# Ledger of designs, part 2: peptides against a protein of PDB entry 5FRP

Target 1, 225 residues: chain A of PDB entry 5FRP
Amino acid sequence: VEWTESIPQIIATREDISKELNQALAKTFIDSDPRVRRTSVMIFNKVPVTEIWKNITNKAIYTSLLHLAREKHKEVRELCINTMAKFYSNSLNEIERTYQNKEIWEIIDTIPSTLYNLYYINDLNINEQVDSVIFEYLLPFEPDNDKRVHRLLTVLSHFDKKAFTSFFAFNARQIKISFAISKYIDFSKFLNNQESMSSSQGPIVMNKYNQTLQWLASGLSDSTK

## One batch from the design tools (peptide; aimed at target 1 H67 K161)

Design b1_p8_4 (made by RFdiffusion4)
Pose (drawn by RFdiffusion4):
Structure b1_p8_4 (pose): chain A 225 residues (1-225), chain P 8 residues (1-8)
Amino acid sequence: as target 1 above (225 residues)
Amino acid sequence: SFSLPTPL
């Protein structure tokens, strides 16, 4: 851990080495101890994306980084998901493509598909995290009308069938969810004024809204929240 | 061994 903690500054201060470092981090990314794996993925977080793209070039680093996204260990998996997504965003907003660096890009480009494939594991927390992460770094809410799409296509550019089916299923749910929140408000407004304490639908509508709110809460990790 | 998904 002590050794792994020093790399970001070294990479940030010297290009003298890209050989031994690439040789070592590969082992550091698959170590048995999760502390070192975390300290390893923290490199992609602490040192700027450009210096990463310049200094570390070994194929195994990126594969292991993305590989850990499916790990059992939670603290490593979450930081991994967040890191490789913020990295994917920054890895397009700063670094262009040439004849030689494309060789590794096929990994950076399969990041969204890998991210979308996490939904298939069916974990509430992970689904929540991927949800949160995608709209933070991948498909941002800014800044304009045209580029969102221009990049949306680049995000969709490298998908497997699963990524597409999930991408669309996420969208097919959106309408059903909208049909729910809208009715949720239409039912929540029932308390604006006295419509039926026990009149028209008092004994029935309360138990439609009260039971309907559970449907939206069934997908969240903490439904009691 | 682990492998990354193959895109279309």

Design b1_p8_4_s1 (made by RFdiffusion4, then SolubleMPNN; from b1_p8_4, 3 letters changed)
Fold by OpenDDE base, seed 5:
Structure b1_p8_4_s1 (fold): chain B 225 residues (1-225), chain A 8 residues (1-8)
Amino acid sequence: as target 1 above (225 residues)
Amino acid sequence: DFELPKPL
């Protein structure tokens, strides 16, 4: 743990991290102690993306980071999912594709596929987290149409078959959620009107409101678990 | 498999 905690400072100060350091760091991602794995993931959050790409040259480190998205330890997994999504976005924004970094990009370009494949676990908590990182990091709101399309194409260009299927399922779900939210708003407005509530439609709309809420809630994880 | 929520 202590050694791994020192790595961000070392990366920030040295241009050439030794092969030995990279090898040692690679081992920390597969350490039996979740605290060590957590600290290793945090390197990607604490160190500027440009410095990571410059100094972390061992492919196994990046591969291991992606593997932790399926970590059994909840905290490590959650951290990893957020970290890898953010790292992907930062890399797209700040790192040029060169001949020298091609092999690392081949790994990083699989991050979207890795994330979309997490939906197949069928865990509500994981689903919510993946939803969040998609909107925050993978496919962020972008008013520039060309940039938005380019980002989308970049994300999709490295999807495996399962990721594509998940992507379409996700989009279909989003449409349904959007519809449900729209109905929720309409019903809420109706129910907030005393005249409307006193009408023959009052009980009917109340029932639909409750059904809509139940449907929306069924897609949410229990925050207590 | 990713299961979509039942239609509203």
Scores: peptide ipSAE 0.038, ipTM 0.764, DockQ to the pose 0.036
OpenDDE base, seeds 1, 2, 3, 4: peptide ipSAE 0.037, 0.034, 0.023, 0.033; ipTM 0.762, 0.751, 0.667, 0.748

Design b1_p8_4_s2 (made by RFdiffusion4, then SolubleMPNN; from b1_p8_4 with S3E T6K)
Fold by OpenDDE base, seed 2:
Structure b1_p8_4_s2 (fold): chain B 225 residues (1-225), chain A 8 residues (1-8)
Amino acid sequence: as target 1 above (225 residues)
Amino acid sequence: SFELPKPL
């Protein structure tokens, strides 16, 4: 653990990390101790993306990072999912594609597929986290249409078949959620009107309001668990 | 399998 905690400082201060250090770092991602794995993932959060790409050249580190997205240890998994999504976004924004880094990009370009494939686990907490990182890092709000389309095409260009299926399912769900929210607003406005509530439609709308709320809530994970 | 919520 202590050794791994020193790695961010080493990466930040040294221009050339030895092959041996890269090999040692690769081993920490598969360590039996979750604390070691957690500390290893944190390297990607503590070191600038440009320095990571420059100094971490062992492919096994990147592949191991992606593998931790399916980690059994909840805290490590959650950290990994956020870390890899952020790292992907930062890489797209700051790292040029060159001949020298092509092999690393081949791994990094699979991050979107890796994330969208997590929906097949059918875990509400994982789903919520994946939703969050999609909006924050993979497909963020971008007012420039050309940039937005380019980002979308980049994300989709490396999808496997399962990721495409998840992508379409995700979009269909978003449409349904949007519709439900619109109905919630309409029902809320109706219920706020005393004359409307006293009408024959009052009880009917109240029932629909409750159903809408229940549906919206059912898609959310229990934050207490 | 990834399942969508039932429609409202």
Scores: peptide ipSAE 0.034, ipTM 0.749, DockQ to the pose 0.036
OpenDDE base, seeds 1, 3, 4, 5: peptide ipSAE 0.031, 0.029, 0.032, 0.031; ipTM 0.743, 0.741, 0.741, 0.743

Design b1_p8_4_s3 (made by RFdiffusion4, then SolubleMPNN; from b1_p8_4 with S1E T6K)
Fold by OpenDDE base, seed 5:
Order: C-alpha cells, then sequence, then structure tokens
Structure b1_p8_4_s3 (fold): chain B 225 residues (1-225), chain A 8 residues (1-8)
C-alpha cells in the first residue's frame, strides 16, 4: 500500500518511470488486498492524464484497470468505474492519437463498451453509477453540435454488439424517465391547487401521482444498501 | 440481460 501511494509522486517528479516500476505497478492492480488495488486505481485520478500516458507504458496496467470495473469489492469497483470513465474523457480531450500510443488507445477505446456492458449485471447500484459516468464523462453535455456528434461517434465506434444493445436500451429508458418526470410535475401542480384537489379528479390524479412516484423510485438504488 | 423499466 505505502509503495503504491508513492507512485503518483514518482510519476509527477520523473520524466520516465522505469520498466521495472511499470511491471511492479501492474502487479498492484491484481493484488489480493483491495486497499492496494484501490490505491492503484487512484493513480489515474491523482496524476494528470498526460503524465500517465507518458509514464505508464505497460499495457497490462490499462487492461487491469478495465477489469476492476467488475471487481467484487464495492469500493474498488465504484472507484474504478468513475476513474476509467474520467480517464477516457480526459484522454480524448488531451491525448493525441499517435503511432507510439496506438496500442494503449486500443485498450482505452474499449472503456465505453466496458461500461455499457456493466448494465448486463442487472445491479441497480452499478446501473446508477454507469448512468452517472455516461452523463458526466462519456457523453457530457456539449453545446457545440459538431463536437457532440464527434464525441458520440468516437464512443460508438468501438462498441461491441452488447454495448450497442445497452446503448439503445439506455436511450429508451431516458425517454421513459423524461416522460415520467413530466407527468410527475403535472400531477404535482394539480395536487397543489386546492380547487383541483376538491374536484372529482382529485383522487384520480393523486393515485396517478403515487404510481408515477413508485415507478420513478423503482429504478433508483437503495442508498441504504 | 439489461431490463428496461415497465411502461407507466
Amino acid sequence: as target 1 above (225 residues)
Amino acid sequence: EFSLPKPL
């Protein structure tokens, strides 16, 4: 753990880290101690993306990072999912595609597919997190149409068949959620009007309001679990 | 399999 915690400083202070250090770092991602794995993932959060690409040259490190998205240890998994999504976004924004880094990009380009494939686990907590990182890092809000389309095409260009299926399902869900939220707002406005509540429609709308809330809530993870 | 919410 202590050794791994020193790695961000080493990367920040040295132009190039040794092959031996890369090999040692690769081992930390598969360490039996979840604290070591966690600390290893944190390197990708603490070190600037440009420095990571410069100094971390062992492909196994990147591959291992992606594997941790399916980690059994909740904290490590959650950290990994956020980290890899952010790293992907930062890489797209800051790292040029060159002949020298092509092999690393081949791995990094699979991050979107890796994330969308997590929906097949059918875990509400994982789904919520994947939803979050999609909106925050993979497909962030972009007012420039050309940039937005380019990002979308980049994300989709490396999807496997399962990721595409998840992508379409995700989008379909978003439309349904949007509709439900709109209805929730309408019902809330109705219920806040005394005259409307006193009408014959009052009880009917209240029931629909409750059904809408239940539907919205059913898709949310239990924060207590 | 990724399950979509049931329609409202």
Scores: peptide ipSAE 0.040, ipTM 0.783, DockQ to the pose 0.036
OpenDDE base, seeds 1, 2, 3, 4: peptide ipSAE 0.039, 0.039, 0.037, 0.039; ipTM 0.781, 0.780, 0.770, 0.777

Design b1_p8_4_s4 (made by RFdiffusion4, then SolubleMPNN; from b1_p8_4 with T6K)
Fold by OpenDDE base, seed 5:
Structure b1_p8_4_s4 (fold): chain B 225 residues (1-225), chain A 8 residues (1-8)
Amino acid sequence: as target 1 above (225 residues)
Amino acid sequence: SFSLPKPL
């Protein structure tokens, strides 16, 4: 753990990390201790993306990072999912595609597919996290249409078949959620009106309101679990 | 495959 904790500083201070150090770092991502794995993932959060690309040249490190998205240890997994999504976004924004870094880009370009494939686990916590990182990092709000489309095309261009399916399912779910929220608002407004509540429709709308809430809640993870 | 929520 202590050694791994020193790596961000080493990367920040050294222009070139030795092959041996890269190999040692690669081992930390597969360490049996989740604390070591966590610390390893944190390197990608603590070190600027440009320095990561410059100094971390061992492909196994990037591959191992992606594998941690399916980590059994919840904290490590959650950290990894956020980290890899952010790293992907930062890489797209800051790293030029060159002949020299092509092989690393081939791995990084699979991050969106890796994330969308997590929906097949059918875990509500994972789903919520993936939803979050999609909106925050993969497909962030972009007012420029050309940039937005370009980002979308970039994300989709490396999807596997499963990721495409998940993408469409995700979008369909978002539409349904939006509709449900709209109904929730409408019902809430109705129920907040005393005259409406006293009407014959009052009980009917109350029932629909409760059903809508239940439906919305069923798609959310239990924060207590 | 993951299931989509049922329609409201």
Scores: peptide ipSAE 0.033, ipTM 0.752, DockQ to the pose 0.035
OpenDDE base, seeds 1, 2, 3, 4: peptide ipSAE 0.033, 0.032, 0.033, 0.032; ipTM 0.750, 0.747, 0.750, 0.748

Design b1_p8_5 (made by RFdiffusion4)
Pose (drawn by RFdiffusion4):
Structure b1_p8_5 (pose): chain A 225 residues (1-225), chain P 8 residues (1-8)
Amino acid sequence: as target 1 above (225 residues)
Amino acid sequence: LPDIELEV
């Protein structure tokens, strides 16, 4: 851990080495101890994306980084998901493509598909995290009308069938969710004024809204929240 | 299309 903690500054201060470092971090990314793996992925977080793209070039680093996204260990997996997504965003907003660096890009480009494939594991927390992460770094809410799409296609550019089916299923749910929140408000407004304390639908509508709110809460990690 | 596999 002590050794792994020092790399970001070294990479940030010297290009003298890209050989031994690439040789070592590869082992550091698959070590048995999760502390070192976390300290390893923290490199992609602490040192700027450009210096990463310049200094570390070994194929195994990126594969291991993305590989850990499916890991049992939680603290490593979450930081991994967040990191490789913020990295994917920054790895397009700063670094162009040439004849030689494309060789590794096929990994940076499969990041969104890999991210979308996490939904298939069916974990509430992970689904929540990927949800949060995608709209934070991948498909941002800014800044304009045209580029969102221009990049949306680049994100969709490298998908497997699963990524598409899940990309679309996420979208197919959106309408059903909208049909729910809209009715949720239409039912929540029932308390604006006295419509039926026990009249028209008092004994029935309360238990439609009260039971309907559970349907939206069934997908969240903490439904009691 | 092939599925994505990650191997170390």

Design b1_p8_5_s1 (made by RFdiffusion4, then SolubleMPNN; from b1_p8_5 with D3E E5V; failed a check: a repeat of another design)
Amino acid sequence: LPEIVLEV

Design b1_p8_5_s2 (made by RFdiffusion4, then SolubleMPNN; from b1_p8_5, 4 letters changed)
Fold by OpenDDE base, seed 5:
Structure b1_p8_5_s2 (fold): chain B 225 residues (1-225), chain A 8 residues (1-8)
Amino acid sequence: as target 1 above (225 residues)
Amino acid sequence: MEEIVLEV
């Protein structure tokens, strides 16, 4: 733990990290102690993305970071999922593609596939977290259409077959949720009017409102469809 | 869907 906690300061003070230090850091991502693995993931949150790319040259560190997204230890997994999604977004914004960093980019470009593949675990908390990091980091709101399309094409360009299937399933779910939310709003507006609520349509709209709420609640709680 | 097992 203590050694790994010193790494952010070492990266901030050195222009290059020795091969031996990179090899020692790579071992901390596969340590048997979850606290060591957690501290290793935190390096990517504490150090600027430019300094990570400059100083962390061992590809095994990046590969090991991506593997922690499937770790059994909940806290380390959750931290890893947020960290890798943020690191991907920051890398796309701040890191140029060069001949020298190509092998690291080949790993980083698999982050979207790694995240979309987590939906196959069929865990609700993982699904909610992956939904969150997609909207925050992978496919953030971008008002510029060309930038938004370019980001989407970049994310999709390295998808495996499983990630594509997951992406289409996700989008189909989001359309259904959006429609249900729109109906929830319409029914809420109708029921907020006393004349409308007292009308012959009041009980019918109340039933549809309750069905829409039950469906939204089940869709937010049910990994089973 | 092929289920993904969590690893240690």
Scores: peptide ipSAE 0.027, ipTM 0.673, DockQ to the pose 0.192
OpenDDE base, seeds 1, 2, 3, 4: peptide ipSAE 0.026, 0.026, 0.024, 0.025; ipTM 0.686, 0.679, 0.670, 0.675

Design b1_p8_5_s3 (made by RFdiffusion4, then SolubleMPNN; from b1_p8_5, 3 letters changed)
Fold by OpenDDE base, seed 3:
Structure b1_p8_5_s3 (fold): chain B 225 residues (1-225), chain A 8 residues (1-8)
Amino acid sequence: as target 1 above (225 residues)
Amino acid sequence: MPEIVLEV
């Protein structure tokens, strides 16, 4: 733990991180102690993306980071999913593609596919986290049409067949959620009108309102799990 | 759906 906690400071103070330090860091991602794995993932959150790309040259570190997305330890997994999504977005925004960094980009370009493949676990907590990181980091709201399309094409260009299937399923779910929210608003407006509530439609709309709420809630994880 | 087991 303590050694891995010193790495952000070492990266910030040294222009050249030795091959041996990269090899030692790679071992901390596969350590049996989840605290060591957690601290290793936190390096990607504590160090600027430019300094990570400059100083972390061992591709096994990036591969090991991606594998932690399927970690059994919930806290390490959740931290890893957020970290890799943020790191992907920051890398797209700040890191140029060069001949020297090509092998690292080949790994980083698989982050979207790795995340969309987590939907096949069929876990509600994982699904919600993947939904969140998609909207925050992978496909954020971008008002510039060309930037938005370019980001979308970049994300899709490295998808495996499974990730594409998950992407279409995700988008179909988002349309259904949007429609359900629209109906929830319509029903809420109807039920807030006393004349409408006293009408023969009042009980029917109340039932549809409750069904819409139950459907929306069924897509949410239990925050206690 | 392929059941993806979390790696141990």
Scores: peptide ipSAE 0.026, ipTM 0.740, DockQ to the pose 0.153
OpenDDE base, seeds 1, 2, 4, 5: peptide ipSAE 0.024, 0.023, 0.023, 0.022; ipTM 0.706, 0.723, 0.718, 0.714

Design b1_p8_6 (made by RFdiffusion4)
Pose (drawn by RFdiffusion4):
Structure b1_p8_6 (pose): chain A 225 residues (1-225), chain P 8 residues (1-8)
Amino acid sequence: as target 1 above (225 residues)
Amino acid sequence: DFEYTLEV
């Protein structure tokens, strides 16, 4: 851990080495101890994306980084998901493509598909995290009308069938969810004024809204929240 | 048909 903690500054201060470091971090990314794996993925977080793209070039680093996204260990997996997504975003907003660096890009480009494939594991927390992460770094809410799409295609550019089916299923759910929140408000407004304390639908509508709110809460990690 | 796999 002590050794792994020092790399970001070294990489940030010297290009003298990209050989031994690439040789070592590969082992550091698959160590038995999760602390070192965390401290390893923290490199992609602490040191700027450009110096990563310049200094570390070994194929195994990126594969291991993405590989850990499916890991049992939670603290490593979450930081991994967040990191490789913010990295994917920054790895397009700063670094162009040439004849030589494309060799590794096929990994940076499979990041969204890999991210979308996490939904298939069916974990509430992970689904929530990927949800949060995608709209934070991948498909941002800014800044304009045209580039969102221009990039959206680049994100969709490298998908497997699963990524597409999930990408669309996420979208097919959106309408059903909208049809729910809209009725939720249409039912929640029932308390604007006295419509039925026990009249028209008092004994029935309360237990439609009260039971309907559970349907939206069934997908969240903490439904009691 | 294909899938993206990750191997170390």

Design b1_p8_6_s1 (made by RFdiffusion4, then SolubleMPNN; from b1_p8_6, 4 letters changed)
Fold by OpenDDE base, seed 4:
Order: C-alpha cells, then structure tokens, then sequence
Structure b1_p8_6_s1 (fold): chain B 225 residues (1-225), chain A 8 residues (1-8)
C-alpha cells in the first residue's frame, strides 16, 4: 500500500526533473562557449536514439541542434552536421511516429533540408562533409528496393525549394564525377600500354588525363585548411 | 553573427 502512495510523487518528481533537465540542456546549446555547445551535441552521439527521444522532450533543443549546422566554430559545426545526419537516420529506423512525438518529428524531418541548404554557403569543406553524410546517413546503400524508395520519399517529402535545387545540383555533379572517374580509369589503362602511348593518340590522351585529374582535384577540399 | 551566411 505504501508503494502505491509513493507513485504519484515519483511521477511528479520525474516529470519535474525531466522538465528542469530539458530546460537546462536547452541553454547549453546556445551557450557562448563552443566547448559547452560541443558537449551538448555529443549527447546525441553518446545516448541511444530511443533514450534521446524519451528523455529530451523540449523541442527547442532539437531546433538548436539544427541551428548549429551553421555555426561559425568549425569543430562544433562539423560535429553537428555528422550528428544530426546520423540522428536522423537512426530516428527513421528506430522511432515510431506517434501523436506524442509529432512536434519533435516535425523538426527532425527538416534535417535533410537543413543539410542540403548548407551547399549555399559555397564552402568546399562543408560541401564535402554534406556529400559524405548524404551517402552515409540520409540516403545510404539499401539493397531492399522498397526500403530504399521509402527512405528517398521520406527525405524528399519535407524539402523546401532550395533543398530541391541543391538536390538536383548534387545529383548532376555526382553523375559528372562518376563519368570523370570512368574516364580516368580508361585513360590510365591507355597510358599503361606502350603501344598506345607510342601512337598519335598518346599525347592527346595524356592531356585529357591531366585535365580529368585537375577537374577531380578542384572539387576536393584542402584538408590542411 | 555566430552563423555562416548563405549565399543568395
């Protein structure tokens, strides 16, 4: 009988603690110290997605997380971009859509748009990172066609106009890259053949090979910067 | 501003 009487108090206490914790956590995402912001983002990497959804109920936290994708502090930004992409993927895989979590899903569903909009910053390092997280988390390899299509439709269903534009540009660029790589391979094979190199086409192919390499390299970020 | 500007 005594345990039953304690239940309401326990529930009330947990709710209060949860609310206070959420409020405190929300403040850390907007803290002036990048280290604090970084630590806050890391929560999403250290805690299982199911526990995040259960315990982090303040929508402002999720909104703030997404905002950090445009953070000037490089380390925080890069961490945030990877974190939100991974969190999005994990959420799609593990979290059921319910009435109770609808408001959070409304925010999480904007992650793809948030990421694709980063291309408008016109930074090679950011572009490379966004490319990476798209392939790793947003649109990963999936052998099941139905699952793959469903994921794609889910991602696209919440795009804004700018995200769509970026999406099309991204895909066009990927096609060009793929073609360039194929040509690189062909040219490499040609150049490895002595008879081919001695032909009238030898110098021409060498030139095309160099141009292809230069084009491919121009799309890469300088890791030293 | 703590944010990176988007190019318009």
Amino acid sequence: as target 1 above (225 residues)
Amino acid sequence: SSEIKLEV
Scores: peptide ipSAE 0.022, ipTM 0.703, DockQ to the pose 0.100
OpenDDE base, seeds 1, 2, 3, 5: peptide ipSAE 0.021, 0.021, 0.022, 0.021; ipTM 0.705, 0.701, 0.707, 0.704

Design b1_p8_6_s2 (made by RFdiffusion4, then SolubleMPNN; from b1_p8_6, 4 letters changed)
Fold by OpenDDE base, seed 2:
Structure b1_p8_6_s2 (fold): chain B 225 residues (1-225), chain A 8 residues (1-8)
Amino acid sequence: as target 1 above (225 residues)
Amino acid sequence: EKEIKLEV
């Protein structure tokens, strides 16, 4: 633990990290202690993306980071999912594609596919987290149409077949959620009108309102568990 | 399709 906690400072202060340090760091991502794995993931949050790409040259570190997105330990997994999504976004914004970094980019370009494949775990907490990191880091709101399309094409260009299927399912779910929210608003407006509530439609709309709320709530994880 | 399990 303590050794791994010193790594962010070492990366920030050294122009080159030795091969031995990269090999030692790679071992910490596969350590049996979840605290060591957690601390290893935190390196990617504490060190600027440019310094990570410069100093972390061992492919096994990046591959191991991506594997932690599927680990059983909740805290490490959740941290890893946020970390890898943010790291992908920062890498696209700040890191040029060169001959020297090509082999690391081949791994980093699989991050979107790795994240969309997490939907096949069929866990509500994982699904909500993946939804969040998609909107925050993978496909953020971009007012420029050309930049938005270019980002979308970049994200999709390395999808496996399963990630494409998850992507279409995600988009179909977002349309359904948007429709349900629109209906919730319409029903709420109707129910706030006394004349409408006193009509023969009042009980029918109240039932549809309750069904809409139940449907919206059923897609949310219990934040208390 | 087989669900993706968490790694153990």
Scores: peptide ipSAE 0.033, ipTM 0.761, DockQ to the pose 0.170
OpenDDE base, seeds 1, 3, 4, 5: peptide ipSAE 0.033, 0.033, 0.033, 0.026; ipTM 0.761, 0.761, 0.760, 0.725

Design b1_p8_6_s3 (made by RFdiffusion4, then SolubleMPNN; from b1_p8_6, 3 letters changed)
Fold by OpenDDE base, seed 5:
Structure b1_p8_6_s3 (fold): chain B 225 residues (1-225), chain A 8 residues (1-8)
Amino acid sequence: as target 1 above (225 residues)
Amino acid sequence: DYEIKLEV
């Protein structure tokens, strides 16, 4: 753990990390201690993306990072999912595609697929997290249409079949959620009006309101788990 | 490794 904690500083200060250090770092991602794995993931959060690309040249590190998205240890997994999504976004924004870094890009370009494939775990907590990182890092709001389309095409261009299916399912779910929220708002407005609530429609709308809430809630993770 | 359940 202590050794791994020193790595961010080393990467930040040294322009040339030895092959040996990269190999040692790669081992920390598969360490039996979840604290070591966590610390290893944190390197990607603490070190600037440009420095990571420059100094971390062992492909196994990136592959292992992606693998941790399916980690059994919840905290490590959650950290990994956020980290890899952010790293992907930062890489797209800051790292030029060159001949020299092509092999690393081949791995990094699979991050969207890796994330979208997590929906197949059918875990509500994971789903919510993946939803979050999609909106924050993968497909962020971009007012420039050309940039937005370019980002979308970049994300989709490396999808596997399962990721595409997941992508469409995600979008369909978002539409359904949006519709449900709209109904919730309408019903809430109706129920907040005393005249409306006292009408013959009052009980009907209340029932629909409750059903809508129940539906929305069913798609949310239990915060207590 | 999580088993991928195709339940989307």
Scores: peptide ipSAE 0.034, ipTM 0.766, DockQ to the pose 0.064
OpenDDE base, seeds 1, 2, 3, 4: peptide ipSAE 0.033, 0.034, 0.026, 0.026; ipTM 0.764, 0.767, 0.725, 0.725

Design b1_p8_6_s4 (made by RFdiffusion4, then SolubleMPNN; from b1_p8_6, 4 letters changed)
Fold by OpenDDE base, seed 2:
Structure b1_p8_6_s4 (fold): chain B 225 residues (1-225), chain A 8 residues (1-8)
Amino acid sequence: as target 1 above (225 residues)
Amino acid sequence: DFSIELKV
């Protein structure tokens, strides 16, 4: 653990990390101790993306990082999912595609697919986290249409079949959620009107309101668990 | 193996 904690400083200070150090770092991502794995993931959060690309050249490190998205240890998994999504976004923004980094990009380009495949675990907490990182890092709000389309195409260009299926399911769910929210707003407005509540439709709308709330709530994970 | 299985 202590050794791994020193790595960010080493990466920040050295222009070239030795092959041996890369190999040693690769081992920490598959260490039996989840604390070591966690610390390893944190390297990607503590070191600038440009320095990571420059100094971490061992493919196994990136492959292992992606693998930790499916980690059984909750804390490590959650950290990894956020880290890899952010790293993907930062890489797209700051790292040019060159001949030298092509092999690393081949791995990094699979991050979106890796994340969308997590929906097949069918865990509400994981789903919520994946939803979050999609909006924050993979497909962020972009007012420029050309940039937005380009980002979307980039994200989709390396999807496997399962990821595409998840993508469509995700979008369909978002539409449903949006619709439900709209209905919630409409029902709320209705219920806030005294005349409307006194009408024959009052009880009916109240029931629909409650159903809508229940549906919206059912899609949320328990934050206490 | 520390990995969660993906459901088919």
Scores: peptide ipSAE 0.210, ipTM 0.872, DockQ to the pose 0.105
OpenDDE base, seeds 1, 3, 4, 5: peptide ipSAE 0.195, 0.203, 0.206, 0.190; ipTM 0.864, 0.869, 0.870, 0.857

Design b1_p8_7 (made by RFdiffusion4)
Pose (drawn by RFdiffusion4):
Structure b1_p8_7 (pose): chain A 225 residues (1-225), chain P 8 residues (1-8)
Amino acid sequence: as target 1 above (225 residues)
Amino acid sequence: LPEIELHV
C-alpha cells in the first residue's frame, strides 16, 4: 500500500519510467489484498487523465480496472464504477485519437456497455450507483442540445446486444415510471382539500396511493427511506 | 453480436 500510494506523484513528476510501473501496477491491480487494489484504482482518480493516458499503457491495467467493477468486494467495486465512468468522460473530453493510441481505446469504449451490463446483476445499490454514475459522467445533462446526442451516439457506438436491450429497457421503464409519478401527484393532491375523509374513495383511494408508493419504492435499496 | 468478456 505504501508503495502504491506513491505512484500518482511520481507519474505526475516524472516520465522517466513507463516500463517498470506498467509492469508493477499490473500485479498491483490483481493483488489479493483489497487495500492495494483500491489504492491502485485511486491512481485513475488522483492523477489527471492526460498523465494516465501518457504514462500507463499496459493493456492489463484497464482490463483489470474494468474487471473489478464486477467484484464481490463492495468498497472496491463502487469506487471502480465511479472512477472508470468519470475517467471515460474525461477520456473523451481531453484525448483525441491517432493511429497508435486507438490500440487501447477499444477498452475505454466498452466502458458504457460494461456499465449497462451491471444492471443484469440485479442489485438495488449497484443499479442505483450506475444510475447515478451514468448521468453524472457519461450522459451528462449539459451543456447543449446537439453535443449530447453527438456523444450519446459515441456512447452507444460500442454496445453489445445486452447493452442495447438494457439501454432500451431502461427507457421502456421510464414511461411506466412517469405514468406513476404523475398519478402519484394526482393522488397526493388528494390532501390539498377535503375530497373524501371517508366519502367517495376515502376507504379505497388511500390504500391505492399508499400501496402505489411501494411500487416505486420497490426498486430502491432502502425502500423504508 | 459478441459478448464482452474481461480476463486478467

Design b1_p8_7_s1 (made by RFdiffusion4, then SolubleMPNN; from b1_p8_7 with E5V H7E; failed a check: a repeat of another design)
Amino acid sequence: LPEIVLEV

